# Designs tried in a protein design run: peptides against a protein of PDB entry 4XPM. Part 140

Target 1, 160 residues: chain A of PDB entry 4XPM
Amino acid sequence: VMLHSKNVKGFLENTLKPYDLHSVDFKTSSLQSSMIITATNGGILSYATSNNDVPKNSINEINSVNNLKMMSLLIKDKWSEDENDTEEQHSNSCYPVEIDSFKTKIYTYEMEDLHTCVAQIPNSDLLLLFIAEGSFPYGLLVIKIERAMRELTDLFGYKL
Target 2, 67 residues: chain B of PDB entry 4XPM
Amino acid sequence: DIKGTIAFDTHGNVIESTGVGSQRIEDIGDLSKVTLDAEGFAQVQGDSLLVHLYKRNDITLAVYTSA

## One batch from the design tools (peptide; made by RFdiffusion4, then SolubleMPNN)

Design b2_p22_7_s4 (from b2_p22_7, 13 letters changed)
Fold by OpenDDE base, seed 5:
Structure b2_p22_7_s4 (fold): chain B 160 residues (1-160), chain C 67 residues (1-67), chain A 22 residues (1-22)
Amino acid sequence: as target 1 above (160 residues)
Amino acid sequence: as target 2 above (67 residues)
Amino acid sequence: SLSEEEKAKLKELFDSLLNEIL
């Protein structure tokens, strides 16, 4: 069983939803973007964005897509470097986690004024990538992406 | 009586912050070193506020009060 | 130190917070 493109797109769109807490008076913005990309070359397989105000087929839309492509490539490159660096894997920017006996790592990266979080879908050639505003705290972003990955079991072990 | 809160993980990264807690993120470094009792609680006097701590499953909640 | 009542309230707040974010 594998998730189809439309199912993955819908899943990513749902991850955009912000936190609006009531136990404490705290709320976040929506995620700017949510993507599944290849670990090999950073290619975008599926994505969702909260910026839906851009007209379709406009130059602005093209630029926004190109921006996502650039960010995904940059994050993939940094991720690849860290996966080959023992010291980086022991930094405060790396969270080793285990989901259903599968081990993976969550990395946080500052991208200019944005907060990003990336994790390899367990035993797969795919990365899940969240991009948020700088006001979105990293600790919460890590929790968000971990919970999201737990719902992507159909992609565990997926090879390109 | 709560003036603010900070929740943070074992990496020192913020999970949430409210009120005066949002202005005291730098306290995380010291708060993470506080010795907790057997149930995971502690009370620490800050600069001008009292901090109530509770930690469970690698998450620490700090609650700031005047007393 | 924290009283039993204070501990209970703090734990309740913690549990409520976790239920919202996890």
Scores: peptide ipSAE 0.770, ipTM 0.954, DockQ to the pose 0.937
Fold by OpenDDE base, seed 3:
Structure b2_p22_7_s4 (fold): chain B 160 residues (1-160), chain C 67 residues (1-67), chain A 22 residues (1-22)
Amino acid sequence: as target 1 above (160 residues)
Amino acid sequence: as target 2 above (67 residues)
Amino acid sequence: SLSEEEKAKLKELFDSLLNEIL
């Protein structure tokens, strides 16, 4: 089975859903954006974005295509730097993880007032990127992206 | 009588917080250093609240109670 | 010091939480 572009888009849309816990009285907002980008150039291959309940009258709207492209590039650059920096890989912003014997890393990055996390899809030229509001706790965001990445096994080893 | 909760990972990052726990995120630093028993439990008196701790698989749950 | 009952309740809450987030 192969994940086509249509299927990937639907997958990313599903990742936007918020947590609404019942064991404890805790809930999050929806993710602002969910993207698959290239690790090489930061180009967006697929993305999903949530509608803003509160209208923003700014040309620099975070859900705009231009802002998504900018954030994608910035995060890719930061990720690339950290992948070549042993010290950064040992910081609290880096989570080494193993999925089905494949090793990868999850990085958390503060982007202005937004909480982001990014992870290389194992052995691939692709990155999975989540962008959330600042109220979305990093620990939960990391869990979310790890669980999501486990569903992208068809993209493991994907090379451009 | 639970007054709040904090769940956090080994990096000290919050997974969830509720009630008074949401206002005591700074406690994570100290809570992460608490010695747990063989089953992963501990009870710590902090400020005016009692904190019940349970850790398993790199996740710590802190439950705040009045007693 | 936690009682056995307190431990059981805490573990139950933990398990419930994990079932929702994992």
Scores: peptide ipSAE 0.771, ipTM 0.954, DockQ to the pose 0.937
Fold by OpenDDE base, seed 4:
Structure b2_p22_7_s4 (fold): chain B 160 residues (1-160), chain C 67 residues (1-67), chain A 22 residues (1-22)
Amino acid sequence: as target 1 above (160 residues)
Amino acid sequence: as target 2 above (67 residues)
Amino acid sequence: SLSEEEKAKLKELFDSLLNEIL
């Protein structure tokens, strides 16, 4: 069974939910954005944002979408460069992981005052991208995106 | 009586922090170098706090207590 | 060093934390 567009959108919306821990008194903000983009051009295939109170077709919504397009392109470019840079792949900003025998990497990137992380969906032409506030710790953000990717097995091996 | 916590990964990045731990993120550098026992535990003396360490599966939890 | 009781409490907290974040 393949994921359909509406199912992917709903999945991304669900990833926006914050952590609210009870074992320790710790909670995060919601993710600002969650996206699936192409590894080739950084084009957005699907996205979700926590700022859904903006009226549709408003100038504010247009600006927000344009901002996401810019961020996705910039992150894709940096990801592409790092995938061809041995030194960057061994930095503390790169997490090699294995999911169901598939190897991939999670990268963390500072985008202005935001914390971001991106990972190639295993054996695919797609990237999963999380954008969070600066208060969202990178270690937890990495865990979040890894767990999210484990739920996207239908997209493993997807080629454009 | 826990005064705070820090959880961090092998890259030195924070997973969570609470209480006094939130003000001691810089301790991660030193805490990551502490020798653990065979079960993954350690205890280190701070300025006025004790730090209890437990590491398993590349995650370290530091618990700050007064004693 | 930590006592066995302290170790048990610490491990329990660790397990609880992991169950929430993983």
Scores: peptide ipSAE 0.770, ipTM 0.954, DockQ to the pose 0.930
Fold by OpenDDE base, seed 1:
Structure b2_p22_7_s4 (fold): chain B 160 residues (1-160), chain C 67 residues (1-67), chain A 22 residues (1-22)
Amino acid sequence: as target 1 above (160 residues)
Amino acid sequence: as target 2 above (67 residues)
Amino acid sequence: SLSEEEKAKLKELFDSLLNEIL
């Protein structure tokens, strides 16, 4: 069973939701964006953004999408470089994880004033990418993307 | 009596911070080096505050108190 | 060192936190 595009979109939209903790008095902002992109060229297959107030087909929407395309490409490039750099894979910006016996890595990247997190969907040609404000702590962002990845088992092993 | 908290991972990255903990993120470096007991607990004096530590599953919770 | 009561409270807080973030 493969996830439908609409289901993926809805999934990504759900990942935008912020943490609002009650055990301790801590809350985050919503994710700015959540995307599934190709590991090969950084192309966006699906995305969600918290900026839903932009009218459809407006110039502002186009600009925002173009910005996402740029960021996704840049992050993909950096991810690709790090995947071929043993030192970077042992830095504090890389989290090796195992999901259902599949190994993958979570990377954190600072993009200007934004906190980003990217992970290859296990054994696939796809990356899951979260973009958050700088106030969103990296440790929590990593946890968030790992938990989200565990819900994308239908995409495990997906090859383009 | 909690004055604040910091939760952080093994990479030293913050998971959450509250109260005085939000102003003491720099403590993570030292807190990560504290020797824990067999149950994963420790108590250390930091400046004017007492820090209670508990670590499990690669997550450390630091709780700041006055005593 | 931490008392047993303090340990229990700390662990409880930890568990509560994890339940929210995981």
Scores: peptide ipSAE 0.771, ipTM 0.954, DockQ to the pose 0.928

Design b2_p22_8_s1 (from b2_p22_8, 11 letters changed)
Fold by OpenDDE base, seed 2:
Formats: sequence, structure tokens, C-alpha cells
Structure b2_p22_8_s1 (fold): chain B 160 residues (1-160), chain C 67 residues (1-67), chain A 22 residues (1-22)
Amino acid sequence: as target 1 above (160 residues)
Amino acid sequence: as target 2 above (67 residues)
Amino acid sequence: LSAEEKAALKELFDKLYSEIYD
């Protein structure tokens, strides 16, 4: 089944949901945002955000979107640098993973007071990006994005 | 009586933390070096609390108790 | 760790793991 724009948007919205670990009484907040961006320019192809209280076409909405654009660009730049840095790929901020014989890497980045993680959709020109509050543990964030990426097989190998 | 928990991955990053565990994230460095038995368990005395360890599938769970 | 303590710890782990991955 082809992943259409509406399906992608719905998928990203679903990734916003928090973890509720009843066994240990641990709960996370919802993700602040979830995005698919281009690895080439950091352009946002699709996004979802938990901040839905901003009126449409308002100055605040424009600022919010611009902030996402800025973060996506910055993270893309960091990702690009790390992909060309052997030392960074062996740091605790890099998780090599394999999904259905496809290899990719998950990177964690501190962005001001936010916790972020980004991963290249295997063999594609696309990146999946999660932005969460600082209270969201990196280990759990990595698990979350890995599991999410396993649902994006239709985008594996996608080239712009 | 569980006083708190920490779960962490092989990179030393937190998966979850609760109770006193949330205040003892710095313990991960030492806990990750603890030798586990054949079943994946260990018990360590740490700062007046007893830490119970279990590791499986690259996840370590630490449970803090008074005894 | 006693057998009982190991069993309890493993049970807690199993619950936690399932909540993360299920």
C-alpha cells in the first residue's frame, strides 16, 4: 500500500503519543513534534505537533512553523556532519540499527532544553525526526524512533 | 519495598527512572560495569540502598530497595 | 539474590519490556 500524504500525517500524529509504563509508574510527555524531512536540505515534507492551540494563519503559527524549519535545518546539518565523522558515529549518541537487512543510524541531539533524535530512513533521502521535552529519556526516545521507522518500509530506498 | 528504579541501555542512556532512581542517574556508570551471574542477575550495595540488577536484551533494570 | 527475589525482578522486567515493545 502506497503511503500517501494523509497517511504520513496520520502516522506522524500517532508517534506523538506518550509512553505510559504502568509497571514502574513512569509516564512521558507527548512528543513536541514529529517530522519527515529531506536529508539534502532539511526541508519539511510532513510534520505533526502537540501544540495545536495556536490559531491558524496567526503570527504565532508562523513563528512556530519557522521554528520547526530552523530546528530541522540545524539537525540536518548536525546529522550530515556526523555521517562524515567516524568518531561521532562511535559515540554514545549514535545507535547503529538494522531493519529488514537495511542499515541506518539513530542520532540523539540536545537542542537547547529539548531532547531530539533523528534517523535516516534506510537507503533514502529522508530523515525521521522526533523532538521531545528534556524529561523524555534518550534511551526511550531511541526505542521509539526505531519502532516507528519499522512502520515506514514504503519509504525505504526513496530518492528525491 | 521498592524505593525506585532505573532502566538503561548499553549506551548508558536512561530508558526510565522512578523514585530514588531518578536522583541516582549517576549510578549507571558503575552499575553498567557490574558482573552479572549466569542468569543475568546481580546485587550491589549502593549508598545505603540495595540495588537489584537484571539484564536481558541489552536492557538493564535496576531496582532500589532498603534491604 | 534469592530465588524469590529473582523471580520478582524478572517479572517486573517482563512487564516493563512488554509495555515498551508491545
Scores: peptide ipSAE 0.791, ipTM 0.955, DockQ to the pose 0.973
Fold by OpenDDE base, seed 4:
Structure b2_p22_8_s1 (fold): chain B 160 residues (1-160), chain C 67 residues (1-67), chain A 22 residues (1-22)
Amino acid sequence: as target 1 above (160 residues)
Amino acid sequence: as target 2 above (67 residues)
Amino acid sequence: LSAEEKAALKELFDKLYSEIYD
């Protein structure tokens, strides 16, 4: 199945869904945001947010979008730095993973009171970025983004 | 009688926590070092709670009980 | 752990794992 721009948006919206672990009676909140950004400039190509209570075209919406842009840029910068830092790549905040023989890394970053994780879509110029509340555990967040990335094979190798 | 749970990955990061487990995240450091039996199980005595461990597929589940 | 306790713990793990990776 080919992922088109509108399909990507829908995909990201689906990633917002929380976990409900009935076996242990553990539930997460929805992701605050889910984004695909460029690894080069941190530009947002597509995004979804669970905060749909903000009126459209309002100043609050503008601020919200601007906040996402700021966070994406900051996280991209951190990611870029870590990709050039061997020590950071060996920290517990870095998860080397392999998907269909393609290697990539998942990084976790704390942004103020938020929990975030970012991963380069294998062999691409794109990053997948999840932003969650501080109550969303990092281990589960990593699992979530890994699983999500496995569904983005159409974007593997995508170059800008 | 489960009093709580913690599930964590090989990096020591929490996957889930419930009950008393949510208040014992600091236990992960020690729990991750516990030697498991051939089947992936262990039992560890905590402060006043018993911790039952099971690890498979890089996930460790810790179950806290009174006995 | 007894055999029964192991079985129960494994069952719980299986359920949890399935919920995470369903």
Scores: peptide ipSAE 0.791, ipTM 0.955, DockQ to the pose 0.964
Fold by OpenDDE base, seed 3:
Structure b2_p22_8_s1 (fold): chain B 160 residues (1-160), chain C 67 residues (1-67), chain A 22 residues (1-22)
Amino acid sequence: as target 1 above (160 residues)
Amino acid sequence: as target 2 above (67 residues)
Amino acid sequence: LSAEEKAALKELFDKLYSEIYD
């Protein structure tokens, strides 16, 4: 089964939903953005954003997309550096994980006032990227992206 | 009478925080070093509040109470 | 921690955990 672009978009939109932990009365905001980007150039293949109040084709939308492109590139670059840095891979900002015998890593990055996390889809040329407000705890963000990654098995091994 | 909570992972990163716990994120460093009993529980004094700890599946839950 | 306190704490954890991993 192949995950088509429209299906990916819908998946990313679903990842935007916040956590509501009733047991402790803790709630998060929605993710600001959820993206699949290329590990090679940081190009955005698909994305979803919670800010849907911006009119389409407006200057504000263009600026928003441009901002996403910039962040994607920056995060891709940082990810690339860390993948070649043993010390960074052993920091508290790196979470080695295994999904169905496939190994990958989740990295957390502070981007100005935003909390981000990125993970390579196992054995692929793709990265899954979450961007959240600073109030979104990193530990929970990591859990979120790991859970999401488990739903992207169709993209495991995807090469450009 | 719960005054707040903190849940954190093995990296010391917050999973959730509420109440007074939100103001005591710095406690994670010390709480992560607390020796737990065989069942995964501990109780420690944390700056005038009592902290009840429970850890399972690499998640530690800290519950702050007055006593 | 008393037995009752442990039980309550574990129950809270279980609820929290289930909500995180829904």
Scores: peptide ipSAE 0.791, ipTM 0.955, DockQ to the pose 0.965
Fold by OpenDDE base, seed 5:
Structure b2_p22_8_s1 (fold): chain B 160 residues (1-160), chain C 67 residues (1-67), chain A 22 residues (1-22)
Amino acid sequence: as target 1 above (160 residues)
Amino acid sequence: as target 2 above (67 residues)
Amino acid sequence: LSAEEKAALKELFDKLYSEIYD
């Protein structure tokens, strides 16, 4: 069984939800964006965004999509560089993780005032990418993307 | 009475911060080096606040209280 | 840390942990 476009879109939309930690009175905003992109070219295969107040087919919507394309490409490039850099893989911005005996890495990247994290879906040509406001702490963002990755087992090993 | 909290992971990155904890993110460097007891607890004296530490499952929770 | 303080801290951690991993 493989996730098709509609299933993936719905999954990404669900990842946008914020954290509400009542125990310590801590709340996050929703993710700005959640995407699955290609590791080869940074092309967006599917995406979800919390900013849906933009009129459809408007110039603002076009600009928003173009911005996502730009960010995905930049993050893919940085990810590619880090995957070939031993020092970067041992920095505090890299989290090696294992899911069902499959190994992958989660990277955190600051994009201007935004907090982002990206992870390669194990043994695949795909990356999962979260973009959040600067108020979203990196430690929590990493936990979020790891948990999301565990639900994408159908994409493990997917090659373009 | 809790004045604030910080939770952080083994990489020193914040998971959450509240109250005075939000103003003391720089404490993570020192707090991560504190020796915990066999149960995973420690207490550290700050400038004017006490910091209560508990670590489990690679997450450290720091609770700031009045001395 | 007293036994009471440890218990309270552990309880807070447990609540926080469960909220993070809901």
Scores: peptide ipSAE 0.791, ipTM 0.955, DockQ to the pose 0.966

Design b2_p22_8_s2 (from b2_p22_8, 12 letters changed)
Fold by OpenDDE base, seed 5:
Structure b2_p22_8_s2 (fold): chain B 160 residues (1-160), chain C 67 residues (1-67), chain A 22 residues (1-22)
Amino acid sequence: as target 1 above (160 residues)
Amino acid sequence: as target 2 above (67 residues)
Amino acid sequence: LTEEQKKKLKELFDKLYKEIYE
């Protein structure tokens, strides 16, 4: 069963919310972006962004979307390379995980001054991608994306 | 009196950092090698600060204090 | 670490862990 586009959009919007760890007085910013992209071409199927101060159909909005497209393509390419590189899969930037008997990997990538995290939705042609500010720690970002993937079971095994 | 904290995972990546902990991320390399007791605790000296360690569920919490 | 210190540290960890996974 495929998730409806509106449901996916709402899900991604929800992933944008920051952490507020009162126990240690630590707060993060909201995610800059959250996306589901194709593993084949890096095409964006759905996305959410915290930068909603841009007027609709404005030049600034177009540029913002284009930037997301570029980042998604670059990350997809890096992900594809790493999936064929044994050394990269054993680095501290790669987290092998298992969700409901399905195996996948979470990768962290520095993109300019941004912290990114990407993971293949288990047995699918889809990638989940989080983009955050450099102040968002990678360990917490990994936890965030793993928890998010556990809520996308309907997309497990999805093939284009 | 807590002067700061660092929480990190088994890959040495930060989960959170506060106070003096934010300025001592480089300590993670050494802290990850500290031998913990049977309950998952340890105490080590870091420069002028004392570091209290507790690890469970692949997360290590380091608490920095003056004593 | 004293037993009291261990208790406080564990309590802090528990709170933090809950906040991360809530």
Scores: peptide ipSAE 0.793, ipTM 0.955, DockQ to the pose 0.969
Fold by OpenDDE base, seed 4:
Structure b2_p22_8_s2 (fold): chain B 160 residues (1-160), chain C 67 residues (1-67), chain A 22 residues (1-22)
Amino acid sequence: as target 1 above (160 residues)
Amino acid sequence: as target 2 above (67 residues)
Amino acid sequence: LTEEQKKKLKELFDKLYKEIYE
């Protein structure tokens, strides 16, 4: 199945869904945002947000999108720095993972009061980025993004 | 009898926490160092609560009970 | 831990693990 633009958008929207762990009576909030961005410039190729109540073409919507752009750029910059820092790659904020024989890394970053995680889609120029509330635990966030990346095989090796 | 839970990964990051476990996240540092038996189990006494540990697939589940 | 306690703990873990990776 080929991933088209609309399919990617739908995929990202689906990643927003919260966890509800009935076994231990634990549940999370929905992700605030889910994005695919460029590793080069931090440009947003596709995104989904749980805040869909903002009127279209309003100043509030513009500000919201601008905030996502800023967040994307900041996280991309931090990711780029860490990818060139061996010590950071061995910290507890970095999770080396392997998906279908492709190696990548998941990074967790605290951005103000938000919990974020980002990972390079294997062998591509793209990053998958999750933004969640501070109450969303990092360990679970990492699991979430790893599972999500396993569904993006069509983007493996994608070059700009 | 469960007073709370904590699940955490090999990096010491929380996967989930409930009940008294949510107030004892700092325990992860010590719990991660506990020697488990051949089946992956252990129990530890801490702050008047008993902590039951089970680890599999790089996930440790800690269950807090009174006994 | 008694065998019964281990059994219950393992069962809880299995349920939790399944929910996380569903």
Scores: peptide ipSAE 0.793, ipTM 0.955, DockQ to the pose 0.967
Fold by OpenDDE base, seed 3:
Structure b2_p22_8_s2 (fold): chain B 160 residues (1-160), chain C 67 residues (1-67), chain A 22 residues (1-22)
Amino acid sequence: as target 1 above (160 residues)
Amino acid sequence: as target 2 above (67 residues)
Amino acid sequence: LTEEQKKKLKELFDKLYKEIYE
């Protein structure tokens, strides 16, 4: 069983939701963007964004999509570099994790004023990418993407 | 009475912060080095606040109180 | 930490942990 495109889009949209930790009265903003991209070229297979008020085919929409494409490519490049750099893999920005006996890594990257987090879907050619505001703590962002990854078992082992 | 909280992971990255904890993120470096008891608890004195620590499942919760 | 303080702290942690992993 494989997730359909519409199901993936809906899944990504759901990941945009903020945390509301009532126990300590802490609340985050929504994620700015959530994407599944190719690990090879950084191509966007599916994405969701918190800003859906832009009319389709407008200049603003085109610019926003182009910006996402650019960010995706940049993050993919950084991820690729780190995957070939043992020193970077031992930094505090890298979280080795295991999901259902599959190993992967979660990376956090500062991109201008944004907090980003990226992880390879286990044994696949796909990356899951979260983009959040700078106020979103990295520790919580890592937890968020790990939990999200656990819901994408249908994509484990997916090859292009 | 709780004046603030910080929760952080084993990498020293913040999970959440509230109240005075939001202004004391730099404390994580020292708090991460505190020796916990067999149950995962510790208590340390900060600048002017008392810090109550509890760690489980690789998450450390620090609660700041006046006493 | 007193036993009561430990209990309260653990309860807070449990609530927080549950919310994070809901």
Scores: peptide ipSAE 0.793, ipTM 0.955, DockQ to the pose 0.961
Fold by OpenDDE base, seed 2:
Structure b2_p22_8_s2 (fold): chain B 160 residues (1-160), chain C 67 residues (1-67), chain A 22 residues (1-22)
Amino acid sequence: as target 1 above (160 residues)
Amino acid sequence: as target 2 above (67 residues)
Amino acid sequence: LTEEQKKKLKELFDKLYKEIYE
């Protein structure tokens, strides 16, 4: 079974949905962006954004995409550095996780006023990247991306 | 009555915060060090508020009350 | 914590946990 581009796009769009925790009257905003990027070059393979107020094919859309490209590259670079840094892997911004006997790590990164988290899809050349507003708690963001990762088993082991 | 809540993970990162809890994120450092009973509960005094703690599945919930 | 307080706290946790992982 292979995820088609349209299916991946739809999946990422679904990850944008906010949390609404009625039990404690806490709710988040939607994710700003959800992306699958290459671990090698930080290239965007698929993405979804909650910013739908921009007309298609407009200059603002182009700028938005360019911004995503910049962020993805920066995060990929930071991720690459951390993957080669034992100390960073033991910081509170790194979450080792195991999914179906596959090990991976979730990293949280502050990008200006945004909260981001990134995780390598197990044994793959791909990274899953969430970008949220600064009001989105990191602990919840980590939970969100872990749950999302569990639904991407078709991409486990994917090599470019 | 509940005045606020904080839920946090084992890394000390916030999962959720409400009410007075949103203004007391700095409490996580101390709350994470509190010794819990065999069932995962604890009660501690936090300034003028009482903090009720419960931890399970690597998530700690702190509930702030006046009493 | 009284038994009643523990019960209420656990119930709240259960609700919260369910919402997070539903």
Scores: peptide ipSAE 0.793, ipTM 0.955, DockQ to the pose 0.968

